Peptides against a protein of PDB entry 5VVV. Designs and how they scored, part 238

Target 1, 276 residues: chain A of PDB entry 5VVV
Amino acid sequence: FLCGVVEGFYGRPWVMEQRKELFRRLQKWELNTYLYAPKDDYKHRMFWREMYSVEEAEQLMTLISAAREYEIEFIYAISPGLDITFSNPKEVSTLKRKLDQVSQFGCRSFALLFDDIDHNMCAADKEVFSSFAHAQVSITNEIYQYLGEPETFLFCPTEYCGTFCYPNVSQSPYLRTVGEKLLPGIEVLWTGPKVVSKEIPVESIEEVSKIIKRAPVIWDNIHANDYDQKRLFLGPYKGRSTELIPRLKGVLTNPNCEFEANYVAIHTLATWYKSN
Target 2, 276 residues: chain A of PDB entry 5VVV as posed
Amino acid sequence: FLCGVVEGFYGRPWVMEQRKELFRRLQKWELNTYLYAPKDDYKHRMFWREMYSVEEAEQLMTLISAAREYEIEFIYAISPGLDITFSNPKEVSTLKRKLDQVSQFGCRSFALLFDNIDHNMCAADKEVFSSFAHAQVSITNEIYQYLGEPETFLFCPTEYCGTFCYPNVSQSPYLRTVGEKLLPGIEVLWTGPKVVSKEIPVESIEEVSKIIKRAPVIWDNIHANDYDQKRLFLGPYKGRSTELIPRLKGVLTNPNCEFEANYVAIHTLATWYKSN

## One batch from the design tools (peptide; made by RFdiffusion4, then SolubleMPNN)

Design b2_p30_5_s4 (from b2_p30_5, 17 letters changed)
Fold by OpenDDE base, seed 4:
Structure b2_p30_5_s4 (fold): chain B 276 residues (1-276), chain A 30 residues (1-30)
Amino acid sequence: as target 1 above (276 residues)
Amino acid sequence: SDEEEDKKILESRKKKSEEYLKELLEKLAK
């Protein structure tokens, strides 16, 4: 069971010192996972093709080593979906090289994120792939296999919540394709019925699990505030029955952008997780 | 609707991203 934090918000990412402090807190609270997915870390999403510099590499190596020191699984995410051409071998090779570099930093767990992108494929991809889901699954499977089938590999679908499923969760051709064609060793991220789910009913998890043919990892936006700069969510982790735990592969909270605001968010997640 | 709310969330996130990335790129260009 993956339990911890996803740094998955838009705006200024956390600094390395904050991330290291996070690992200390995660260990102290007996959480086990950090997903590195800062949307506006420029080499994560917008410039995903760019290799890390020597200085950036040293920082990431240090960060990954720190995660290991605190027994936190460091999952490196990349979000190539803004402008990747899935059918272009050069794009695939570029993605491979980027992930190879991160693997050299000592990272063993990875994620491909296709959230918050347009559902339209380019002309070249439309000639090769029958759907957007087919394109995403193809590259995800290829990368997963290329990396030697790492123990933890996550996929974030474009339809990552109920409101983004067309026509709905249980009938989504996109999620059906994901369920049928995504290799079984790849985990699927899900945010619940909504982008920011106030509640995640058990029935909603059963529904999505059926179509994706696996228990999801919750990307939990309950404490996210990147969409409202006037809001700090300082309340406890709530609206999730502990009955979800046996039905999930994990829960990763995407908390407030303000690092110091997240004590309650993360601590109460830990309490929730331990109450199983 | 929930869908409309989630669309507004995405729009707000996109705006925040664009603002931050603009500042970042301006910083990297100095």
Scores: peptide ipSAE 0.644, ipTM 0.942, DockQ to the pose 0.859
Fold by OpenDDE base, seed 1:
Structure b2_p30_5_s4 (fold): chain B 276 residues (1-276), chain A 30 residues (1-30)
Amino acid sequence: as target 1 above (276 residues)
Amino acid sequence: SDEEEDKKILESRKKKSEEYLKELLEKLAK
């Protein structure tokens, strides 16, 4: 069971010292996972093709080593979906080289994210792939196999919550393709019925699990504030029955952008997880 | 609707991202 934090918000990412402090807190609270997915870290999403410099490599190696020291699984995410051409072998090779570089830093767990992108393929991809889901699954499976089938590999679908499913969760051709064609060793991220789900009913998890043919990992936006800079979410982790735990592969909270505001959010997630 | 609320969340996130990216690029150009 993956339980911890995803740094998955828009705006200024956390600094390396904040991430190291997070690992110490995660260990203390008996949580086990950190997902590196800062939307506006420029080499994560907008400039995903760019290799890390020597200085950036040293920082990432130090961060990954710190996660290992605190027994926290470090998952490196990349979001190529803004402008990748799935049918172009050079684009696939560029993605492979980027993940090879991160593997050399000591990273063993990875994620491919296709959230918050347009549902349209370019003309070249339409000639090769039957749908957007087929294109995403093809590259994800290829990367997963290329990396030697790592123990932890995550996929974030473009339809990552109930409100983004067309026509709905149970009838989505996109999610059906993901469920049928995504290799079984790849985990699927999900945010619940909404982008920011106040509640995640057990029945909603059973519904999505059926179509994707696996238990999801919850990307939990309950404490996310990147959409409203005037608000801090300081309340406890709530609106999730403990009956979800045996029906999930994990829960990763995407908390407030302000690092110091997240004590209650993360501590109460840990209490919820231990109550099973 | 819930769908309309989530669309507004994405629009707000996109705006925040564009503002931060502009500031970042201005710093990298110095």
Scores: peptide ipSAE 0.638, ipTM 0.941, DockQ to the pose 0.850
Fold by OpenDDE base, seed 5:
Structure b2_p30_5_s4 (fold): chain B 276 residues (1-276), chain A 30 residues (1-30)
Amino acid sequence: as target 1 above (276 residues)
Amino acid sequence: SDEEEDKKILESRKKKSEEYLKELLEKLAK
């Protein structure tokens, strides 16, 4: 069971010292996972093709080593979906080289994120792939196999919550393709019925699990505030029955952008997790 | 609706991202 934090918000990312402090807190609270997915980190999304410099490499190696020291699984995410051509072998090779570089930093867990992108394929991809889901699954499977089938590999679908499923969760051709064709060792991220789910009913998890043919990992936006700069979410982790725990592969909270505001959010997640 | 609320969330996130990235690029160009 993956339980911890995803740094998955828009705006200014956390600094390396905040991430190290996070690992210390996660260990103290008996949480086990950090997903590196800062949307506005340049080389994560907008400039995903660019390799890390020597200085950036040293920082990432130090961060990954710190995660290991605190027994936190460090998952490196990349979001190539803004402008990748899925059918172009050069693009696939560029993605492989980027993840190879991160593997050399000592990273062993990875994620491919296709959230918050347009559903339209380019003309070249339309000639090769039957659908957007087929294109995403193809590259994800290829990368997963290329990396030697790492123990933890995550996929974030473009339809990552109930409101983004067309026509709905149980009838989505996109999610059906993901469920049927995504390799079984790859985990699927999900935010619940909404982008920001106040409640995640057990029945909603059973519904999505059926179509994706696996238990999801919750990307939990309950404490996310990147969409409302005037608001801090300081309340406890709530609206999730403990009956979800045996039906999930994990829960990763995407909390407030303000690092110092997240004590209650993360601590109460840990209490919830240990109450099972 | 819930779908309309989630669309507004994405719009707000996109705006925040664009503002931050603009400021960052302006800082790096100096």
Scores: peptide ipSAE 0.629, ipTM 0.937, DockQ to the pose 0.821
Fold by OpenDDE base, seed 3:
Structure b2_p30_5_s4 (fold): chain B 276 residues (1-276), chain A 30 residues (1-30)
Amino acid sequence: as target 1 above (276 residues)
Amino acid sequence: SDEEEDKKILESRKKKSEEYLKELLEKLAK
C-alpha cells in the first residue's frame, strides 16, 4: 500500500530542503511514499525532453539518497503529454534517455502522467493509434518494459476523475482501453469523483476499479490549494472511509503549496491509514 | 455543476502556472 505525498501542484515547487524535511516527517508518521510531480518544474512537463544539468543531477541524487535514508519510496514522475508525438520513435527514445538519467541517480520507481492535457491526438498519431488511450498505453507499456518492469510504476490517465470520464466512469472507452491494455504491473492514479473530491465513496472506487481492472492509487486533492490562492485547507483528512484501504493500491495526498501548512493534512492521513 | 467546478479549477491552475513561469523566465533572463 503506497501512502504519502504527491508534490503535484502548479506554481512554485518545494525546495530540496523542504522535500528532505518531508521525508523525515513521512518516516516519523510511518508513511512510505513521495511522488515527485511538480507541474511547474520545467524539466518535468514543459521541457520534459531536457536532460538534467550536472548541478540538477547532484541535487536529485542527493534528494533520492535522502528518501532512501528515510525509507521513503521516491517515485519520479514525468508529464510529456503537452507536446509528445506518441508515434514518433525519437520522442519515445528521448523519454527513455531522460528516465535512464534519473535511473542513474538511483531512482527505481517511476510515473507517466497524462493529466491536464488536450484529448486530441496529432495527425501522425491518428494514423498509428485507434484512440488517445491506445497511444498513451502503448508508450507507457513500452517505457515500463524498457525500465525492466519496476516494482512501482504509475500511470495518470487523462480521465483521472469521474467528471472527466465520457460518457461516465463505467462506460468510458478511454478507461476501458486503459484497463484492458495497460500492463497489469502498472498502477493507475485516480482523484475520485472530482478533481478535488470532498468525498470518495466506496461505490465510486468499485466502479473505477472494475473498468481499469485494478485497484487505483488515489491522488488526493482534498488539501490542494493551487487553484485558489485564498484557500488554505487545514482540516483533517476526511470524507474517505477506511473501507477504501483494502480497495486501493495507495493514497498520495497532494497538499497545500505552502509546505509548512501541511502538518495536519499529512498527519491525519497517517492516522486514517493506521486506523484500518 | 461538478463539471463546471472542475473546469474552473483547471483554468485557475493554468493561470497560476502561466504567472509563475513568466516570473521564472524573467528572473532567468537577468
Scores: peptide ipSAE 0.635, ipTM 0.937, DockQ to the pose 0.822

Design b2_p30_6_s1 (from b2_p30_6, 13 letters changed)
Fold by OpenDDE base, seed 4:
Formats: C-alpha cells, structure tokens, sequence
Structure b2_p30_6_s1 (fold): chain B 276 residues (1-276), chain A 30 residues (1-30)
C-alpha cells in the first residue's frame, strides 16, 4: 500500500530542504511514499525533454538518497503529454533517455502523468493510434518494459476523475482501453469522483476499479490549494472511509503548496491509514 | 492570471475544457 505525499501542484515547487523534512515526517508517521510531480518543475512537464544539468542532477541524487535514508519510496514522475508525439520514435527515445538519467540518480520508481493535457492527438498520432488512450498506453507500456518493469510504476490517466470520464466512469472508452491494455504491473492514479473529491465513496472506487481492472492509487486533492492562492486547506483528512484501504493500491495526498501548512493534512492521513 | 483562472475552473468546477485551454496556455509559454 503506497501511502504518503505527491508533490503534484501548480506553483512554486518545494525546496530540497522541505522535501527532506517531508521525508523525516513521513517516516515518523509511518508513511512510505513520495511522488515527485511538481507541475512547475520545467524538466518535469513544460520542458520534459531537457536533461537535468550537473547541478540539478546533484540535487536530485541527494534528494533520492535522502528518501532512501528515511525509507521513503521516491517515485519520479514525468508529464510529457503537453507536446509529445506518441508515434514519433525520437520522442519515445528522448523520454527513455530522460528516465535513464533519473535511474542513474538511484531512482527505481517512476510515473507517467497525462493529467491536464489536450485531449486531442496530433495528426501524426491519429494515423497510428486508434485513440488517445491507445497512444498513452502504448508509450507507458513501452517505457515500463524499457525500465525493466520497476516494482512501482504509476500512470495518471487524462480521465483521472469521475467528472472527466466520457460519458461516465463505467462506460468510458478511454478508461476501458487503459484497463484492457495497460500492463497489469502499472498502477493507475485516480482523484475520486471529482478533481477535488470532498468524499470518495466505496462504490465509486469499485466502479473505477472494475473498468481499469485494478485497484487505483488515489491522488488525493482534498488539501490542494494551487487553484486558489487565497485559500489554505488546514482541516483533517476526511471523507474517506477506512473501508477504502483494502480497495486501493495507495493514497498520495497532494496538499497545499505552502509546505508548512501541511502538518494536519499529512498527519491525519497517517492516522487514517493506521486505523485499518 | 489566466493560468489561475483555468486552474479554478478545473479544480472547483471540474471543467474538462479548461484542461485543454491550460495545456494550450502552457504550450504558448514555452
């Protein structure tokens, strides 16, 4: 069971010292996972093709080593979906090279994120793939296999919540394709019925699990505030029955952008997790 | 900012069309 934090927000990423402090807190609270997915890391999303510099590499190596020291699984995410041409072998090779670099930093767990991207494929991809889901699954499977089928590999679908599913969760051709064609060793991220789910009913997890043919990992936006810089979500982790735990592969909270605001969010997640 | 307005639409209103616009905006900023 993956339980911890995803740094998955838009806005200023946490500094390395904050991330190290996070690992200390996660360990102390018996949480086990950190997903590196800061949207405003240029080399994560906007400039995903760009290799890390020597200085950036040193920082990431240090961060990954720190995660290991605190027994936190460090998952490196990349979000190539803004402009990747899925059918272009050069794009695939560029993605491979980027993930090879991160592997050299000592990272062993990875994620491909296709959240908040254009739902339309480019003309070249339309000639090759039957759907956007087919394109995403193809590259995800290829990367997963290329990396030697790492123990933890995550996929964030473009339809990452109930409200983004067309026409709905149970009938989504996109999610059906993901469920049927995504290799079984790849986990699927899900935010619940909504982008920010105030509640995640058990039935909603059963519904999505059926179509994706696996228990999801919750990307939990309950404390996310990147969409409203005037708000801080300081309340406890709530609206999730502990009955979800046996039905999930994990829960990763995407909390407030302000690192210091997240004590309650993360601590109460830990309490929730331990209550099972 | 335009980005913040789109993020609000995505996260508060679950506006899927705002995700396309966000992607377009982010591409334009490169």
Amino acid sequence: as target 1 above (276 residues)
Amino acid sequence: SERQELLKKIYEDNDVEATDKLAELERSLR
Scores: peptide ipSAE 0.745, ipTM 0.970, DockQ to the pose 0.954
Fold by OpenDDE base, seed 1:
Structure b2_p30_6_s1 (fold): chain B 276 residues (1-276), chain A 30 residues (1-30)
Amino acid sequence: as target 1 above (276 residues)
Amino acid sequence: SERQELLKKIYEDNDVEATDKLAELERSLR
């Protein structure tokens, strides 16, 4: 069971010292996972093709080593979906080289994210792939196999919540393709019925699990505040029955952008996880 | 900012069309 934090917000990323402090807190509270997915890291999303500099590499190596010291699984995410051409072998090779570099930093767990991107494929991809889901699954499976089938590999779908499914969760051709064709060792991220789910009913998890043919990992936006910089979410982790735990592969909370605001959010997630 | 308005539509209104516009905006900033 993956339980911890995703740094997945839009806005200024946390500094390395904040991330190390997070690892200490996660260990203390018996949580086990950190997902590196800051939207405003240029080399994560907008400039995903660009390799890390020597200085950036040293920082990431130090961060990954710190996660290992505190027994926290470090998952590196990349979001190529803004402008990748899935059918272009050069683009696939560029993605492979980027993940090879991160593997050299000591990273062993990875994620491919296709959230908040254009739903339309380019003309070249339409000639090769039957749908957007087929294109995403093809590259994800290829990367997963290329990396030697790592123990933890995550996929974030474009339809990452109930309200984004067309026409709905149970009838989505996109999610059906993901469920049928995504390799079984790859985990699927999900935010619940909504982008920010006030409640995540057990029945909603059973519904999505059926179509994707696996238990999801919750990307939980309950404490996310990147959409409203005037608000801080300081309340406890709530609206999730402990009956969800045996029906999930994990829960990663995407909390407030302000690192110092997240004590209650993360501590109460840990209490929830240990209550089963 | 335009980005903040789009994020608000995505997170509060679950506006899927706002995700396409956000992607377009981010591509225009590169």
Scores: peptide ipSAE 0.744, ipTM 0.970, DockQ to the pose 0.922
Fold by OpenDDE base, seed 5:
Structure b2_p30_6_s1 (fold): chain B 276 residues (1-276), chain A 30 residues (1-30)
Amino acid sequence: as target 1 above (276 residues)
Amino acid sequence: SERQELLKKIYEDNDVEATDKLAELERSLR
């Protein structure tokens, strides 16, 4: 069971010292996972093709080593979906080289994210793939296999919540393709019925699990505030029955951008997790 | 900012069309 934090927000990323402090807190609270997915890491999303500089590499190596010191699984995410041509072998090779670099930093767990991207394929991809889901699954499977089938590999779908499913969760052709064609060793991220789910009913997890043919990992936006810079979400982790725990592969909270605001959010997640 | 307005639509309104616009905006910033 993956339980911890995703740094998945838009806005100023946390500094390395904050991330190290996070790892210390995660260990202390018996949480085990950190997903590196800051949208404003330009080499994560906007400039995903660009290799890390020597200085950036040193920082990431130090961060990954710190995660290991605190027994936290470090998952590196990349979001190529803004402008990747899925059918272009040069694009696939570029993605491979980028993940090879991160592997050299000591990273062993990875994620491909296709959240918040254009739902339309380019003309070249339409000639090769039957749907956008087929294109995404193809590259995800290829990368997963290329990396030697790492123990933890995550996929974030474009339809990452109930409200984004067309026509709905149980009838989504996109999620059906993901469920049928995504290799079984790849985990699927999900935010619940909504982008920010006030509640995640057990029945909603059973519904999505059926179509994706696996238990999801919750990307939980309950404490996310990147969309409203005037608000801090300081309340406890709530609206999730402990009955979800045996029905999930994990829960990763995407909390407030302000690192100092997240004590209650993360601590109460840990209490929730240990209550089952 | 335009980005902040789009994020608000995505997260508060679950506006899927705002995700397409966000992607377009981010591509334009390169």
Scores: peptide ipSAE 0.743, ipTM 0.970, DockQ to the pose 0.957
Fold by OpenDDE base, seed 3:
Structure b2_p30_6_s1 (fold): chain B 276 residues (1-276), chain A 30 residues (1-30)
Amino acid sequence: as target 1 above (276 residues)
Amino acid sequence: SERQELLKKIYEDNDVEATDKLAELERSLR
């Protein structure tokens, strides 16, 4: 069971010292996972093709080493979906080289994210792939196999919540393709019925699990505040029955942008997890 | 900002069309 934090917000990323402090807290609270997915890391999303500099590489190596010291699984995410041509072998090779670099930093767990991207394929991809889901699954499977089938590999779908499914969760052709064609060893991220789910009913997890043919990892936006900088979410982790735990592969909270605001959010997630 | 307005629509209104516009905006900033 993956339990911890995703740094998945839009806005200024946490500094390395904050991330190290996070790892210390995660260990103390018996949590085990950190997903690196800051939207404003240019080399994560907007400029995903660009290799890390020597200085950035040193920082990431130090961060990954710190995660290991605190027994936290460090998952590196990349979001190529803004402008990748899925059918172009050069694009696939570029993605492989980028993940090779991160592997050299000592990273062993990875994620491909296709959240908040255009739902339309380019003309070249339409000639090769039957649907957008087929294109995403193809590259995800290829990368997963290329990396030697790492123990932890995550996929974030474009339809990452109930309200984004067309026409709905159980009838989504996109999620059906993901469920049928995504390799079984790849986990699927999900935010619940909504982008920010006040509640995640057990029945909603059973519904999505059926179509994706696996238990999801919750990307939990309950404490996310990147969409409203005037608000801080300081309340406890709530609206999730502990009956969800045996029906999930994990829970990763995407909390407030302000690192110091997240004590209650993360601590109460840990209490929830241990209360099962 | 335009980005902040789109994020608000995505997260508060679950506006799928706002995700397409966000992607377009981010591509235009390169």
Scores: peptide ipSAE 0.739, ipTM 0.969, DockQ to the pose 0.960

Design b2_p30_6_s2 (from b2_p30_6, 13 letters changed)
Fold by OpenDDE base, seed 5:
Structure b2_p30_6_s2 (fold): chain B 276 residues (1-276), chain A 30 residues (1-30)
Amino acid sequence: as target 1 above (276 residues)
Amino acid sequence: SEKQKLLKAIYEDNDVEATDKLAKLELSER
């Protein structure tokens, strides 16, 4: 069970010292996972093709080493979906080289994110793939296999919540393709019925689990505030029955941008997790 | 900012079209 934090917000990323403090807190609270997915890391999303500089590499190596020191699984995410041509072997090779670099930093767990991207394939991809889901699954499976089938590999779908599913969760051709064709060792991220789910009913998890043919990992936006910098979500982790725990592969909270605001959120997530 | 408006539309209104606009905006900032 993956339980911890995703740094998955838009806005100023946390500094390395904050991330190290996070790992210390995660260990203390018996949480086990950190997903590196800061939207404003240019080399994570906007410039996903660009290799890390020597200085950036040193920082990431230090961060990954710190996660290991605190027994926190460090998952590196990349979001190539803004402009990748899935059918182009050069693009696939570029993605492989980028993940090879991160592997050299000591990273062993990875995620491919296809959230918040254009839902339309380019003309070249339409000639090769039957659907956007087929294109995404193809590259995800190829990368997963290329990396030697790492123990933890995550996929974030474009339809990452109930409200984004067409026509709905249970009938989504996109999620059906993901469920049927995504290799079984790859985990699927999900935010619940909504982008920000105040509640995640058990029935909603059963529904999505059926179509994706696996228990999801919750990317939980309950405390996310990147969309409204005038608000801080300081309340406890709530609106999730403990009955969800045996039906999930994990929960990763995407919390407030303000690092210091997250102690209650993360601590209460840990309490929730241990209550099962 | 325009980005903040789109984020708000995504997170509060679950606006799928705002995700396409956000992606386009991010690409324009390169």
Scores: peptide ipSAE 0.715, ipTM 0.966, DockQ to the pose 0.940
Fold by OpenDDE base, seed 1:
Structure b2_p30_6_s2 (fold): chain B 276 residues (1-276), chain A 30 residues (1-30)
Amino acid sequence: as target 1 above (276 residues)
Amino acid sequence: SEKQKLLKAIYEDNDVEATDKLAKLELSER
């Protein structure tokens, strides 16, 4: 069971010292996972093709080593979906080289994210793939196999919540393709019925699990505030029955951008997880 | 900012069309 934090917000990323402090807190509270997915890391999303510099590499190696010291699984995410051509072998090779670099930093767990991207394939990809889901699954499976089938590999779908499914969760051709063709060892991220789910009913998890043919990992936006810089979400982790735990592969909270505001959010997630 | 408005539409209103607009905006900022 993956339980911890995703740094998945828009805005100023956390500094390395804050991330190390997070690992100390995660260990203390018996949480086990950190997903690196800051939207404003240019080499994560906007400039995903760009290799890390020597200085950036040293920082990431130090951060990954710190996660290992505190027994926290460090998952590196990349978001190539803004402009990748899935059918272009050069693009696939570029993605492989980027993940090879991160593997050299000591990273062993990875994620491919296709959230918040254009739903239309380019003309070249339409000639090769039957749908956008087929293109995404093809590259994800190839990368997963290329990396030697790592123990933890995550996929974030473009339809990452109930309200984004066309026409709905149970009838989505996109999610059906993901469920049928995504390799079984790859986990699927999900935010619940909504982008920010006030509640995540058990029945909603059963519905999505059926179509994707696996238990999802919750990317939980309950404490996310990147969409409203005037608000801080300081309340407890709530609206999730402990009956969800045996029906999930994990929960990763995407909390407030302000690192210091997240004590209650993360501590109460830990209490919830231990209450099963 | 326009980006902040789109984020608000996505997270508060679950606006799928806002995700396409956000992607286009991010590409224009490169």
Scores: peptide ipSAE 0.721, ipTM 0.966, DockQ to the pose 0.946
Fold by OpenDDE base, seed 3:
Structure b2_p30_6_s2 (fold): chain B 276 residues (1-276), chain A 30 residues (1-30)
Amino acid sequence: as target 1 above (276 residues)
Amino acid sequence: SEKQKLLKAIYEDNDVEATDKLAKLELSER
């Protein structure tokens, strides 16, 4: 069970010292996972093709080493979906080289994210792939296998919540393709019925699990505030029955952008997790 | 900002069209 934090918000990323402090807190609270997915890391999303500089590499190596020191699984995410051509072998090779670099930093867990991207494939991809889901699954499976089938590999679908599913969760051709074609060792991220789910009913998890043919990892936006700079979400982790725990592969909270605002959010997630 | 408006539409209103607009906006900032 993956339980911890995803740094998955828009806005100023946390500094390395904050991330190290996070790992210390996660260990103390018996949480086990950090997903690196800051939207405004240019080399994570906007410039995903660009290799890390020497200075950035040193920082990431230090961060990954710190995660290991605190027994926190460091998952490196990349979001190539803004402009990748899935059918282009050079693009796939570029993605492989980028992840090779991160592997050299000591990273062993990875994620491919296809959230908040244009759902329309380019002409070249339409000639090769039957659907957008087929294109995404193809590259994800290839990368997963290329990396030697790491123990933890995550996929974030474009339809990452109930409201984004067409026509709905149970009948989504996109999620059906993901469920049927994504290799079974790859986990699927899900935010619940909504982008920000006030509640995640058990029935909603059973529904999505059926179509994706696996228990999801919750990317939980309950405390996310990147969409409203005037608000802080300081309340406890709530609206999730503990009955969800045996039906999930994990929960990663995407909390407030303000690092110091997240004590209650993360601590109460830990309490929730231990209450099962 | 335009980006903030789109984020709000995505997270509060679950506006799928706002996700496409956000992606285009991000690409334009390169």
Scores: peptide ipSAE 0.715, ipTM 0.965, DockQ to the pose 0.922
Fold by OpenDDE base, seed 4:
Structure b2_p30_6_s2 (fold): chain B 276 residues (1-276), chain A 30 residues (1-30)
Amino acid sequence: as target 1 above (276 residues)
Amino acid sequence: SEKQKLLKAIYEDNDVEATDKLAKLELSER
């Protein structure tokens, strides 16, 4: 069971010292996972093709080493979906090289994220792939296999919540393709019925699990505030029955952008997790 | 900002079209 934090927000990423402090807190609270997915890391999303500089590499190596020190699984995410051409072998090779670099930093767990991207494939991809889901699954499977089938590999679908599913969760051709064709060793991220789910009913998890043919990892936006800089979400982790735990592969909270605001959010997630 | 408006539409309104617009906006900032 993956339980911890995803740094998955838009806005100023946490500094390395904050991330190290996070790992210490995660260990102390018996959480086990950190997903590196800051939207404003330019080399994570906007400039995903660009290799890390020597200085950036040193920082990431230090961060990954710190995660290991605190027995936190460091998952490196990349979001190529803004402008990747899935059918272009050069693009696939570029993605491979980027993940090879991160592997050299000592990272062993990875994620491919296709959240918050244009739902339309380019003309070249439309000639090769029958759907957007087919394109995403193809590259995800290829990368997963290329990396030697790492123990933890995550996929964030474009339809990452109930409200984004067309026409709905149980009938989504996109999620059906993901469920049928995504290799079984790849986990699927999900935010619940909504982008920000106030509640995640058990039946909603059963529904999505059926179509994706696996238990999801919750990317939990309950405390996310990147969409409203005037708000801080300081309340406890709630609206998730502990009955979800045996039905999930994990829960990663995407909390407030302000690192200092997240004590209650993360601590109460830990309490929730340990209450099973 | 336009980006902030789109993020709000995504997270508060679950606006799928806002995700497309956000992607286009981010690409335009490159």
Scores: peptide ipSAE 0.720, ipTM 0.966, DockQ to the pose 0.951

